# Peptides against a protein of PDB entry 6CSU, part 48

Target 1, 51 residues: chain A of PDB entry 6CSU
Amino acid sequence: GALEELRGQYIKAVKKIKCDMLRYIQESKERAAEMVKAEVLRERQETARKM

## One batch from the design tools (peptide; made by RFdiffusion4, then SolubleMPNN)

Design b2_p18_4_s1
Fold by OpenDDE base, seed 4:
Structure b2_p18_4_s1 (fold): chain B 51 residues (1-51), chain C 51 residues (1-51), chain A 18 residues (1-18)
Amino acid sequence: as target 1 above (51 residues)
Amino acid sequence: as target 1 above (51 residues)
Amino acid sequence: SSEEELLKRIDEEIEKLE
């Protein structure tokens, strides 16, 4: 019935939002990791030049 | 009626989830900014010691 | 931005309920 369908729509919306947030968090972590990697590489280059 | 009231409750719940996510994103940005600030300060200390 | 895209997707899910 209409009540069950409305409940289903709510549950589906909440699950979709959860999935979107999880993906955003994962991609944010990946970007942060790449930033750290790039910084470490730059620091290694600086050290190598001073040696 | 009951259906309209339930619909209102579901919409309110989803909007609350959106607000919680916005707060999380804002707090995450603040944490990232503090991490960068701390790193810059450490790098300045390193430079000062080498000078 | 990725944040703007996330918020857009959330708004689309809210729109389905309204």
Scores: peptide ipSAE 0.333, ipTM 0.756, DockQ to the pose 0.803
Fold by OpenDDE base, seed 1:
Structure b2_p18_4_s1 (fold): chain B 51 residues (1-51), chain C 51 residues (1-51), chain A 18 residues (1-18)
Amino acid sequence: as target 1 above (51 residues)
Amino acid sequence: as target 1 above (51 residues)
Amino acid sequence: SSEEELLKRIDEEIEKLE
């Protein structure tokens, strides 16, 4: 009935949101790793020039 | 009625989830900034020792 | 941004319930 259908819609929405968040987190971690790698490289070059 | 009330509760719950995710994202950004700052400092010290 | 897109998708799920 309507009650069961509404419950189903809620569960579906929550699961979808969870999946979206997990994907975002994974992609964010990958971007962060690349950003740190680039920053470290730039910092080495900058430090070397100042030495 | 009961159906309308339940629907309201579901919407409230999903909005709460959104808020929790927003907070997580904000805290994550702050942690990332601090991590980069610390990494840069360590890298400077390491580079200096190798020079 | 990826964050904006995430939030957009969440809002779309909320809209389905409303």
Scores: peptide ipSAE 0.336, ipTM 0.761, DockQ to the pose 0.758
Fold by OpenDDE base, seed 3:
Structure b2_p18_4_s1 (fold): chain B 51 residues (1-51), chain C 51 residues (1-51), chain A 18 residues (1-18)
Amino acid sequence: as target 1 above (51 residues)
Amino acid sequence: as target 1 above (51 residues)
Amino acid sequence: SSEEELLKRIDEEIEKLE
């Protein structure tokens, strides 16, 4: 009935929002990791230039 | 009625989840900014020790 | 941005309930 359908819509919305957030977090972590990786590379090359 | 009230509760709950996620994102951005700030400070001090 | 897109998707889900 309408009540069950409404409940279903709520659950679906919450689950979708959760999935979207998890994807965002994962992508954010990957970007952060790449930024750190790039920074370490730059630091190493700067150190190499000083040696 | 009861159906409308439940619908209102579901909307309220989803909006709360959105707000919680926004807060999480904001806090995450602040933490990331502080980490970058700390790293820049360390790099500057390391450079100073080499001068 | 990815954040803006996320927020857009969240708002779309809220809109379905409203």
Scores: peptide ipSAE 0.337, ipTM 0.759, DockQ to the pose 0.804
Fold by OpenDDE base, seed 5:
Structure b2_p18_4_s1 (fold): chain B 51 residues (1-51), chain C 51 residues (1-51), chain A 18 residues (1-18)
Amino acid sequence: as target 1 above (51 residues)
Amino acid sequence: as target 1 above (51 residues)
Amino acid sequence: SSEEELLKRIDEEIEKLE
């Protein structure tokens, strides 16, 4: 019935949002790791020049 | 009626989830910025010692 | 951005319920 269908639609929406967020978190972690990696390399060069 | 009330409750719940995710994203960005800041400072010290 | 894309997808799911 309409009540069961509405419940199903809600559950589907919440699960989709959860999956999208998990993907975003994973991709964000990877981008952050690359950002740190790049910054470390640049900083090594800069500090080396100053010494 | 019951169906309209339940629909309203589901919409409210999903909007709450969205708000929680927005907050998480903002806090995650701030943590990432602090992580980079700390890493840069540590790397400056390490590279300076090596030079 | 990836964040904007995420928020767009979330809004689309909310729209399906409204």
Scores: peptide ipSAE 0.338, ipTM 0.763, DockQ to the pose 0.762

Design b2_p18_4_s2
Fold by OpenDDE base, seed 5:
Structure b2_p18_4_s2 (fold): chain B 51 residues (1-51), chain C 51 residues (1-51), chain A 18 residues (1-18)
Amino acid sequence: as target 1 above (51 residues)
Amino acid sequence: as target 1 above (51 residues)
Amino acid sequence: SSEEELLKRIDEEIKELE
């Protein structure tokens, strides 16, 4: 009935929002890791030049 | 009626979730900005010692 | 931005309930 359908729509919306947020967090972590990786690479290159 | 009231409660709950996520994003940005601020300060201190 | 895109998706989910 209408009540069960409304409940289903709410649950679907909440699950979708949760998934979107988890994806955003994961992508944000990956971007941060990539920035650190790039910085470490630059530091190693600089150190190599000094040696 | 009961159906309209439940619909209102579900919409309110989803909007609350959105607000919580916006707050999380804002706090995450502030933490990132603070980390950059601290790093810049350390770099300036190190440069000052070398001068 | 990725954040702006996320917020658009969330707003669309809310709009579907309203």
Scores: peptide ipSAE 0.270, ipTM 0.722, DockQ to the pose 0.818
Fold by OpenDDE base, seed 3:
Structure b2_p18_4_s2 (fold): chain B 51 residues (1-51), chain C 51 residues (1-51), chain A 18 residues (1-18)
Amino acid sequence: as target 1 above (51 residues)
Amino acid sequence: as target 1 above (51 residues)
Amino acid sequence: SSEEELLKRIDEEIKELE
């Protein structure tokens, strides 16, 4: 009925928001990891230039 | 009626979740900014020790 | 941005409930 459908819509919305946030967090973590890799690489090359 | 009130409660709950997620994102960005500041500070101090 | 897109998706889900 209408009540069950409304409940279903709420649950669906919450689950979608959760999934969207998890994806965002995962992508953010991947970007952060790439930034760290790039920084470490730059630091190593700077050190090499000083040797 | 009861159905409309429940619908309102579900919308309110979803909006609350949105707000919580926005706060999380904001706090995450602030933490990332602080980490960058700390790293820059360390790099500057390391450079100073080499001078 | 990815954040902006996330917010749009969340808003769309809220819109469907309203």
Scores: peptide ipSAE 0.275, ipTM 0.727, DockQ to the pose 0.804
Fold by OpenDDE base, seed 1:
Structure b2_p18_4_s2 (fold): chain B 51 residues (1-51), chain C 51 residues (1-51), chain A 18 residues (1-18)
Amino acid sequence: as target 1 above (51 residues)
Amino acid sequence: as target 1 above (51 residues)
Amino acid sequence: SSEEELLKRIDEEIKELE
């Protein structure tokens, strides 16, 4: 009935949000790793130039 | 009625989840910024030591 | 951004309940 349908819609929404967030977190970690790698490289070059 | 009230509660719950996600994202950005700052500092020290 | 896209999807999911 309507009550079961409504509950189902809520559960579906929550699960969808969870999946979206997990994907975002994974992609964010990958981007962060690349940014750190690039930053470290640039910093080495800058430091060496100043030495 | 009861059905409308429950619907309202479900919507409220999902909106709260959104807020929780926003807070997580903001805190994550702040942590990432601090990690990069610390990494840059360590890298400078390491590079200088090797020069 | 990926963040903006995430939030957009969440908003769309909320809209389905409303």
Scores: peptide ipSAE 0.276, ipTM 0.733, DockQ to the pose 0.761
Fold by OpenDDE base, seed 2:
Structure b2_p18_4_s2 (fold): chain B 51 residues (1-51), chain C 51 residues (1-51), chain A 18 residues (1-18)
Amino acid sequence: as target 1 above (51 residues)
Amino acid sequence: as target 1 above (51 residues)
Amino acid sequence: SSEEELLKRIDEEIKELE
């Protein structure tokens, strides 16, 4: 009935939000890793030029 | 009625999840910023020692 | 941004529930 359908809609919404968040977290980690890699390279070169 | 009240509770719960996610994202950004800051400091010192 | 896109998807999901 309507109650079961409403419950289903809630569960579906929560699961979709969970999936979206997991994807965001994974992509964020990948971007962070690349950002750190780039920063490390930049700092090595920058420090070397000043030495 | 009861159905409308339950619907309201479900919507409230989903909105709470959204708020929790926003807070998590903000805290994650802050942690990432501190991690990069620490890495920059470490690399400057590490590179300097090798020069 | 990726964050903005995430929030848009979440908002659409909430909208469907409402």
Scores: peptide ipSAE 0.276, ipTM 0.732, DockQ to the pose 0.775; fails the geometry check

Design b2_p18_4_s3
Fold by OpenDDE base, seed 2:
Structure b2_p18_4_s3 (fold): chain B 51 residues (1-51), chain C 51 residues (1-51), chain A 18 residues (1-18)
Amino acid sequence: as target 1 above (51 residues)
Amino acid sequence: as target 1 above (51 residues)
Amino acid sequence: SMEEELLKRIDEYIEELE
């Protein structure tokens, strides 16, 4: 009935949000790692220029 | 009625999840910034030890 | 941004319930 359908819609929405969040977390970690690597590289370049 | 009330509860719950995600994103950005700063500091220390 | 796209999808999920 309408109640079961509504409950199903809620559960579906929450599950989609969970999946999107998990993906975001994973992609964010990857971006963070790349950002750190880039920052380290820039730091080394700056240090080299000062030497 | 009961159906409308339940629908309202589901919408409220999903909106709460959205707020929690927004907070997580903001806090994650702050942690990432601190991580980058720490990494740069470590890189400088390592470079200094090699000189 | 990734954050903006994520939030956009969440809003769409809410709209499906409304």
Scores: peptide ipSAE 0.317, ipTM 0.765, DockQ to the pose 0.752
Fold by OpenDDE base, seed 5:
Structure b2_p18_4_s3 (fold): chain B 51 residues (1-51), chain C 51 residues (1-51), chain A 18 residues (1-18)
Amino acid sequence: as target 1 above (51 residues)
Amino acid sequence: as target 1 above (51 residues)
Amino acid sequence: SMEEELLKRIDEYIEELE
């Protein structure tokens, strides 16, 4: 009935949000790691140049 | 009626999830910025020590 | 951005309920 369909729509929406957030968290971690990696390399060059 | 009230509750719950995600994203950005800042300082010390 | 795309999808999920 309408109640079951509405409940199903809610559950579907929440599950989609959960999946999207898990993917976002994973991609964010990967981007952060690459950002740190790039910053470390630049900082080594900058520090070495100053030494 | 009861169906409209339940529908409203489901919409409210999903909107709350959206708000929680926005806050998480903002906090994650702030933590990432601080993490990079700390890493830069450590890398300066490490590079200088090796030079 | 990645965040903008995420938020766009979430809005679409909300619109499906409304």
Scores: peptide ipSAE 0.315, ipTM 0.765, DockQ to the pose 0.750
Fold by OpenDDE base, seed 1:
Structure b2_p18_4_s3 (fold): chain B 51 residues (1-51), chain C 51 residues (1-51), chain A 18 residues (1-18)
Amino acid sequence: as target 1 above (51 residues)
Amino acid sequence: as target 1 above (51 residues)
Amino acid sequence: SMEEELLKRIDEYIEELE
C-alpha cells in the first residue's frame, strides 16, 4: 500500500545517500594523500633553497 | 493525516542526514588543513636537520 | 567540486520524496 511504498522510498533514499557518502570519503582520502605528497615535495624544495 | 505526517517526518530525517554530512565535510576540511600544517612543520625540521 | 556534486545528488533524493 501507500504506506509501505512511502517507507520503501525513504529507505532507498537513505541507502543512496550512504553509498554516495562512502564513495566521497574514499575519494577524499585519495585526494588528501596526493595533496600531502605534493606539499611535502614542495616544502623540501623551498626549505633547501632557503638553506 | 497520518500518511502526510509520516511523509513529513521522512523528509525531515533525510534533510537532517544532509546537514550531518555537511558538518562532517566541513570538519574534515579543517582536520585536513591542520594535518597539512603539521606535516609542513615536520618536513621543515627534517629537511633542515639533514642539510 | 566533489562536495557540490554529492550535495546535488542528495537534494535529488530528497526531491524524490517531496
Scores: peptide ipSAE 0.315, ipTM 0.765, DockQ to the pose 0.747; fails the geometry check
Fold by OpenDDE base, seed 3:
Structure b2_p18_4_s3 (fold): chain B 51 residues (1-51), chain C 51 residues (1-51), chain A 18 residues (1-18)
Amino acid sequence: as target 1 above (51 residues)
Amino acid sequence: as target 1 above (51 residues)
Amino acid sequence: SMEEELLKRIDEYIEELE
C-alpha cells in the first residue's frame, strides 16, 4: 500500500545517500593524499629556491 | 493522517542526514588542513635535520 | 566541486520524497 511504498522510498533515499557519502569519503581521502604530496613537493621546491 | 505524519517524519530524517553530512564535510576539510600543516612542519624539520 | 555534486544528488533524493 501507500505506506509501504512511502517506506520504500525513504529507505531507497537513505541508501543512496549512504552510498554517495561512502564514495565521497573515499575520493576525499585520495584527494587529500594528493594534496599532501603536492604541498610537500612545493615546500621542497621553496627550500631549494632559498638555498 | 498517519500517512502524512510518517511522510513528514521521513522527510525530517533525510534532512537531518543532509545536515549531518554537511557538518562532516566541514569538519573533514578542517582536519585535512591541519594534516597538511603538520606535514609541512615535518618536512621543514627533516630539511633542518639534514642541513 | 565534488561536494557540490554530492549535495545536488542528496537534494534530488529529498525532492523525490517531497
Scores: peptide ipSAE 0.318, ipTM 0.766, DockQ to the pose 0.703

Design b2_p18_4_s4
Fold by OpenDDE base, seed 3:
Structure b2_p18_4_s4 (fold): chain B 51 residues (1-51), chain C 51 residues (1-51), chain A 18 residues (1-18)
Amino acid sequence: as target 1 above (51 residues)
Amino acid sequence: as target 1 above (51 residues)
Amino acid sequence: SSEEELLKRIDEAIKELE
């Protein structure tokens, strides 16, 4: 009935939000890792240049 | 009625989840910024040491 | 941005309840 449908819609919404957040977190971790790698390389080059 | 009240509670719960996620994202950005600052400092020290 | 896209997806999930 209407109650079961509403409950189903709530569960569906929460599960979708959970999946969207997990994807965002994973992609954010990947971007952060690449950013750190790039920064490490730049810092090594800059520090060496200043020596 | 009871169905409308439950619907309102479900919407409220989902909106709270959204707010919690926004807070998590903001805190994650702040932690990432501090992590990058620390990594930059360590890399400068390590690179200089290896020169 | 990725954050903006995430928020849009979340808002679509909320809209289906409303």
Scores: peptide ipSAE 0.283, ipTM 0.734, DockQ to the pose 0.749
Fold by OpenDDE base, seed 1:
Structure b2_p18_4_s4 (fold): chain B 51 residues (1-51), chain C 51 residues (1-51), chain A 18 residues (1-18)
Amino acid sequence: as target 1 above (51 residues)
Amino acid sequence: as target 1 above (51 residues)
Amino acid sequence: SSEEELLKRIDEAIKELE
């Protein structure tokens, strides 16, 4: 009935949100790793320049 | 009725989840900034040591 | 941005309940 359908809609919404968030987190970690890698390289160059 | 009340509760719960995720994202950005700051400092020290 | 896209997807999920 309507109650079961509403429950199903809620569960579906929550599961979708969870999946979207997990994907965002994974992609964010990958971007962060690349950002740190680039920053480390730039920092080495800057430090070497000052030495 | 009961159906309308339950619907309201489900909507409220999902909106809370959204808010929690927004907070997580904000806090994650702050932690990432601190991690980069610390990494830059360590990299400067390591580079200087090798020079 | 990826964050904006995430929020958009979440809003779409909420819309299904409203």
Scores: peptide ipSAE 0.283, ipTM 0.734, DockQ to the pose 0.731
Fold by OpenDDE base, seed 2:
Structure b2_p18_4_s4 (fold): chain B 51 residues (1-51), chain C 51 residues (1-51), chain A 18 residues (1-18)
Amino acid sequence: as target 1 above (51 residues)
Amino acid sequence: as target 1 above (51 residues)
Amino acid sequence: SSEEELLKRIDEAIKELE
């Protein structure tokens, strides 16, 4: 009935949000790693130039 | 009625989850910024030492 | 951005309840 359908929709929405967040976190970690790598390389260049 | 009240509660719960996720994202960005800052400082030290 | 995309996907899930 309508109650069961509504409950199902709620559960589906919550699960989708959870999955989207987990994917975002994983992709964000990968981007952060690449960002740090790039920043470290730039910093080595800058520091070396000033020495 | 009971169905409308439950629907309202489900929507409220999902919106709260959204807000919690937004807060997590904001705090994660702040932590990432501090992490990069610390990494840059360490890298300056390492590079300078090797020069 | 990836953040903007995430928020849009979340909003779509909420819309299905409304």
Scores: peptide ipSAE 0.283, ipTM 0.734, DockQ to the pose 0.741
Fold by OpenDDE base, seed 5:
Parts: sequence; structure tokens; C-alpha cells
Structure b2_p18_4_s4 (fold): chain B 51 residues (1-51), chain C 51 residues (1-51), chain A 18 residues (1-18)
Amino acid sequence: as target 1 above (51 residues)
Amino acid sequence: as target 1 above (51 residues)
Amino acid sequence: SSEEELLKRIDEAIKELE
């Protein structure tokens, strides 16, 4: 009935938000890791140049 | 009626989740800014020591 | 931004209830 359908819609919305947040967190971590990787690469290149 | 009240409660709950997520994002940005600030201060101190 | 996209997706989920 209407109550069951409404409950289903609520659960679906909450699960959608949860999935979106988990994706955002994962992508944020990946971006941070890539920034660190780029910094390390630049530092290594600079060190090699000085050798 | 009962259906309208339940609908209102579900909408309120989802909006609460949204607010919690916004707060999390804001606090995450503030933590990142503080880490950058601390790094800059350490770099300046090291530079000053070498002068 | 990625944050802006996230917020849009959340708003879409809320819209399904309203």
C-alpha cells in the first residue's frame, strides 16, 4: 500500500545518499594520493638534477 | 493523516542527513587548511633558521 | 567541482520524496 511504498522511497533515498558519499570520500582520497605522488615525483626529479 | 505525518518525518530525516554531510565536508576542508598552514609555518621557520 | 556534483545528487534524492 501507500505506506509501504513511501517507506520504500525513503530507504531508497537514504541508500542513494550513502552511496554518493562513499564515492565522494573514495575519490577525495584518490585525489589526495595523486597530489602526493606528483609532489614526490617532482622532488625526485629535482634531486636527480642536483646529482 | 498518518501518511502525511510519516512523509514529513522521512523528508526531515533525509534533510538531516544532508546537513550532516555538509558539516562533514566543511570540517574536512578546515582540517586540510590547518594542515597546509602548519606546513607553511614549519617551512618559514626552517628558512629563517638558515638566514 | 566534485563537491558541487555530490550536492546535486543528494538534492535529486530528496526531490524523489517531495
Scores: peptide ipSAE 0.278, ipTM 0.725, DockQ to the pose 0.805

Design b2_p18_5_s1 (from b2_p18_5, 8 letters changed)
Fold by OpenDDE base, seed 4:
Structure b2_p18_5_s1 (fold): chain B 51 residues (1-51), chain C 51 residues (1-51), chain A 18 residues (1-18)
Amino acid sequence: as target 1 above (51 residues)
Amino acid sequence: as target 1 above (51 residues)
Amino acid sequence: DIVEEVQKEIQKHKEWME
């Protein structure tokens, strides 16, 4: 009935949000690692320039 | 009726989860920025040590 | 500015979640 359908829609929405969040966390970690790597490289180059 | 009240509760819960996720994203990015700053500082110190 | 770039990414995520 309508109640069961509504419950199903709620559960589906919650699961979607959970999946989106987990994906975001994973991708964010990967991007953060690359950003750190890039920044470290830039810092090394800048330090070398100042020597 | 009870069905409308339950619907309202489900919508409210979904909105809360969405808001929590957005907050998590904001805080996660802020933490990532601070981690990058810390890594840059560490890199500068390490470079100086190697000179 | 790495902080500025991070803030831009935050904004993109907010828009994605809307």
Scores: peptide ipSAE 0.095, ipTM 0.515, DockQ to the pose 0.120
Fold by OpenDDE base, seed 5:
Structure b2_p18_5_s1 (fold): chain B 51 residues (1-51), chain C 51 residues (1-51), chain A 18 residues (1-18)
Amino acid sequence: as target 1 above (51 residues)
Amino acid sequence: as target 1 above (51 residues)
Amino acid sequence: DIVEEVQKEIQKHKEWME
């Protein structure tokens, strides 16, 4: 009935949000590592140049 | 009626979850920025010490 | 190692959401 369908829609919406966030985290994992590596490298180079 | 009330609760719950996730992401980004800032400072100090 | 630390935080977030 209508109540069961609404409950199903709620569960579906929550699952979608969860999946979107998990994908975001997974994709951010690699990007975060590369960004940090790049920043550290640039900082070392900049510091060396100034000294 | 009961169905309309449940629908309202569904919408409210989904909105809350979305807001919670967005806030969590924002707070996580702020923490990450502080970690990077601290690392940059450490790298400067370490580089200076080694040179 | 900041890269490792960031990866650990990301993993914690993933585990929380799963």
Scores: peptide ipSAE 0.099, ipTM 0.461, DockQ to the pose 0.115
Fold by OpenDDE base, seed 2:
Structure b2_p18_5_s1 (fold): chain B 51 residues (1-51), chain C 51 residues (1-51), chain A 18 residues (1-18)
Amino acid sequence: as target 1 above (51 residues)
Amino acid sequence: as target 1 above (51 residues)
Amino acid sequence: DIVEEVQKEIQKHKEWME
């Protein structure tokens, strides 16, 4: 019935948000690591050049 | 009626979850930016000390 | 190591979401 369908829609929406966040976290993990590594490397080079 | 009230509660709950996730993402980005800034500063100091 | 620190923080958040 309408009540069961509404409940189903809510559960589906919550599950989708959860999945999207898990994917975001996983992708952010890799991007953050690469960004930090690249920035540290560039900073070392730039600092050394200015010294 | 009861059905409309329940529908309103589900919509409100989904909106709250979405808002909480957006806030989490924003705060995570801010923390990441501060970590990078702190590390860049530390790296400059460390590199200068070793030069 | 800042890379390790960032990875640890992200892992904490992932565990909270799961």
Scores: peptide ipSAE 0.102, ipTM 0.524, DockQ to the pose 0.114
Fold by OpenDDE base, seed 3:
Structure b2_p18_5_s1 (fold): chain B 51 residues (1-51), chain C 51 residues (1-51), chain A 18 residues (1-18)
Amino acid sequence: as target 1 above (51 residues)
Amino acid sequence: as target 1 above (51 residues)
Amino acid sequence: DIVEEVQKEIQKHKEWME
């Protein structure tokens, strides 16, 4: 009935949010590493040029 | 009626969870930004000492 | 190693969410 359907929709929505967060975290793990590596390399070069 | 009230409660709960997750992401980004900022500063100092 | 440190923090968050 309508009650069961609504409850199902709620559970589905919560699960989707959880999955989206897990994907975000996984993708962030990869992007953060690359971003930091690039920034550190750039910073070393910039600092060296200014010395 | 009871069904409409429950519907409202489920919608409210889902919205709250979504907002909590967005806040978590935002706070995580802020912490990450601070870590990068601190590392950039340390890297500048380290590079300068090695020159 | 800041990269490793950041990855460890992200991994902790992942484990918390799972």
Scores: peptide ipSAE 0.106, ipTM 0.522, DockQ to the pose 0.112

Design b2_p18_5_s2 (from b2_p18_5, 9 letters changed)
Fold by OpenDDE base, seed 3:
Structure b2_p18_5_s2 (fold): chain B 51 residues (1-51), chain C 51 residues (1-51), chain A 18 residues (1-18)
Amino acid sequence: as target 1 above (51 residues)
Amino acid sequence: as target 1 above (51 residues)
Amino acid sequence: DIVKEVEDEIKKHKEWMA
């Protein structure tokens, strides 16, 4: 019935929101990790240059 | 050192992002639930009117 | 249309966070 359909729509919407937000979190973490990686590489190169 | 400080900043940033996204998910779920609640109430009123 | 409304909100959020 109409109420069951509405419940289904709610659950579907919530699941989509959850998936989108988890993806956003993961992408944000990856960007942050890449920034750290880049900085570590620069520091290693700088150290090598000074030696 | 600089690397430890950067690591600390990374961890802090990731934790903040996680908290912000969890809050967004929770608020979105609450809004969806309220929409369902409102629709159920409207349907009940409509049924009552027809009876 | 709950699904469409939620999708629109998510889209706005992504644009804001970008």
Scores: peptide ipSAE 0.082, ipTM 0.555, DockQ to the pose 0.064
Fold by OpenDDE base, seed 5:
Formats: sequence, C-alpha cells, structure tokens
Structure b2_p18_5_s2 (fold): chain B 51 residues (1-51), chain C 51 residues (1-51), chain A 18 residues (1-18)
Amino acid sequence: as target 1 above (51 residues)
Amino acid sequence: as target 1 above (51 residues)
Amino acid sequence: DIVKEVEDEIKKHKEWMA
C-alpha cells in the first residue's frame, strides 16, 4: 500500500545519502592529501634554495 | 618552522573535510526530503483522480 | 585531535545508516 511504498522510498533515499556521503568524504580526503603533498614539495624546494 | 607550518596545513585540511562533509550530508538530506515530498504529492494526485 | 574527531563522525554515520 501507500504506506509501504513511502517507507520504501525513504529507505532508498537514506541508502543513497550513505553512499554519496562516503564517496564525497573519500574524494575530499584525496584532495586534501594532494594539497598537503604539494605543500611538502613547496617547503622542500624552499629549503633547498636556502641551503 | 617548516614542520609546524606543515602541521598547520594538515589540521586546516582536516577541518575543511569536516565542514564539507557535514554540509554535504545536510544538503543530501534536504534533497531526499524534497524527493519524498514530491512522491507523496504525486500519490495523492493519483489517488484523487481514482476517487 | 581533530583527525580522530572526523573519523569518529564518519564511524557514527556508518553505524546509524547501516
């Protein structure tokens, strides 16, 4: 019935939120890691120029 | 020094991840709520047409 | 520890949404 259908739609929506959130977090972590890597490389270059 | 600056960059990146994650989850929930609302309205319209 | 805090939030969400 309509009540079961609504419950099904809600559960489906929640599952999608879970998957999207986990993917977004993973991508955000990867971007952050790349930013840190770039900063480390920059610092090494600056140190090398000063040596 | 370079080590302290790198630590600062790391902490800043993690804080950004936290904020982005929470915002994305909230936006995802809002989109899901709108989808459910639209579905409920559709079902009501279909029921009304059959009455 | 902000890193641990974020990891804990992710863990809670996984558990609640499971």
Scores: peptide ipSAE 0.074, ipTM 0.534, DockQ to the pose 0.075
Fold by OpenDDE base, seed 1:
Structure b2_p18_5_s2 (fold): chain B 51 residues (1-51), chain C 51 residues (1-51), chain A 18 residues (1-18)
Amino acid sequence: as target 1 above (51 residues)
Amino acid sequence: as target 1 above (51 residues)
Amino acid sequence: DIVKEVEDEIKKHKEWMA
């Protein structure tokens, strides 16, 4: 009935938010690692050009 | 009635989870920015000690 | 508990980023 359908809609919404968050966390870790690597490389290149 | 109250509770719960997610994303961006700044500083200090 | 699972993942991520 209407009550069961409402509960189902709530569960579906929460599951979607969970999936979005988990994906964001995984992608965020990867982006952060690449950002640090890029920044370190740029800093080393800048130093090398000044020597 | 009870059905309307339950619907209201489910909507409130979903909104809270969404707000928590958005806050987490914002804080994650700020932490990532600070991590990059710290890494750049450490790299510069390391280079300075070797010169 | 799906809410607890999300909270646990956020906690692990915060610890990793610290």
Scores: peptide ipSAE 0.077, ipTM 0.502, DockQ to the pose 0.553
Fold by OpenDDE base, seed 4:
Structure b2_p18_5_s2 (fold): chain B 51 residues (1-51), chain C 51 residues (1-51), chain A 18 residues (1-18)
Amino acid sequence: as target 1 above (51 residues)
Amino acid sequence: as target 1 above (51 residues)
Amino acid sequence: DIVKEVEDEIKKHKEWMA
């Protein structure tokens, strides 16, 4: 009935929010890791130039 | 009526969950930014030691 | 459509915070 359908929509919405946010967090972590790697590489190259 | 009130309650609950998850994402981004800053600082200190 | 409404809000967040 209408009540069960509404409940189903609520549960579906909650699950969608959870999945989207977890994916966003994971992608953000991956981007942050790549930024760190790039910065480390840059600093090492600068060090090598000055040695 | 009862159905409209229940719908309103579900919408309110979903909005709360959304806000909680967005806050979690923001806090995660802030933590990631601090980790990057810390790593950059460490690498610069190491570079300075070797110069 | 509650699901669509939530998805639209999430999309806005990605656009603003990316």
Scores: peptide ipSAE 0.087, ipTM 0.531, DockQ to the pose 0.266

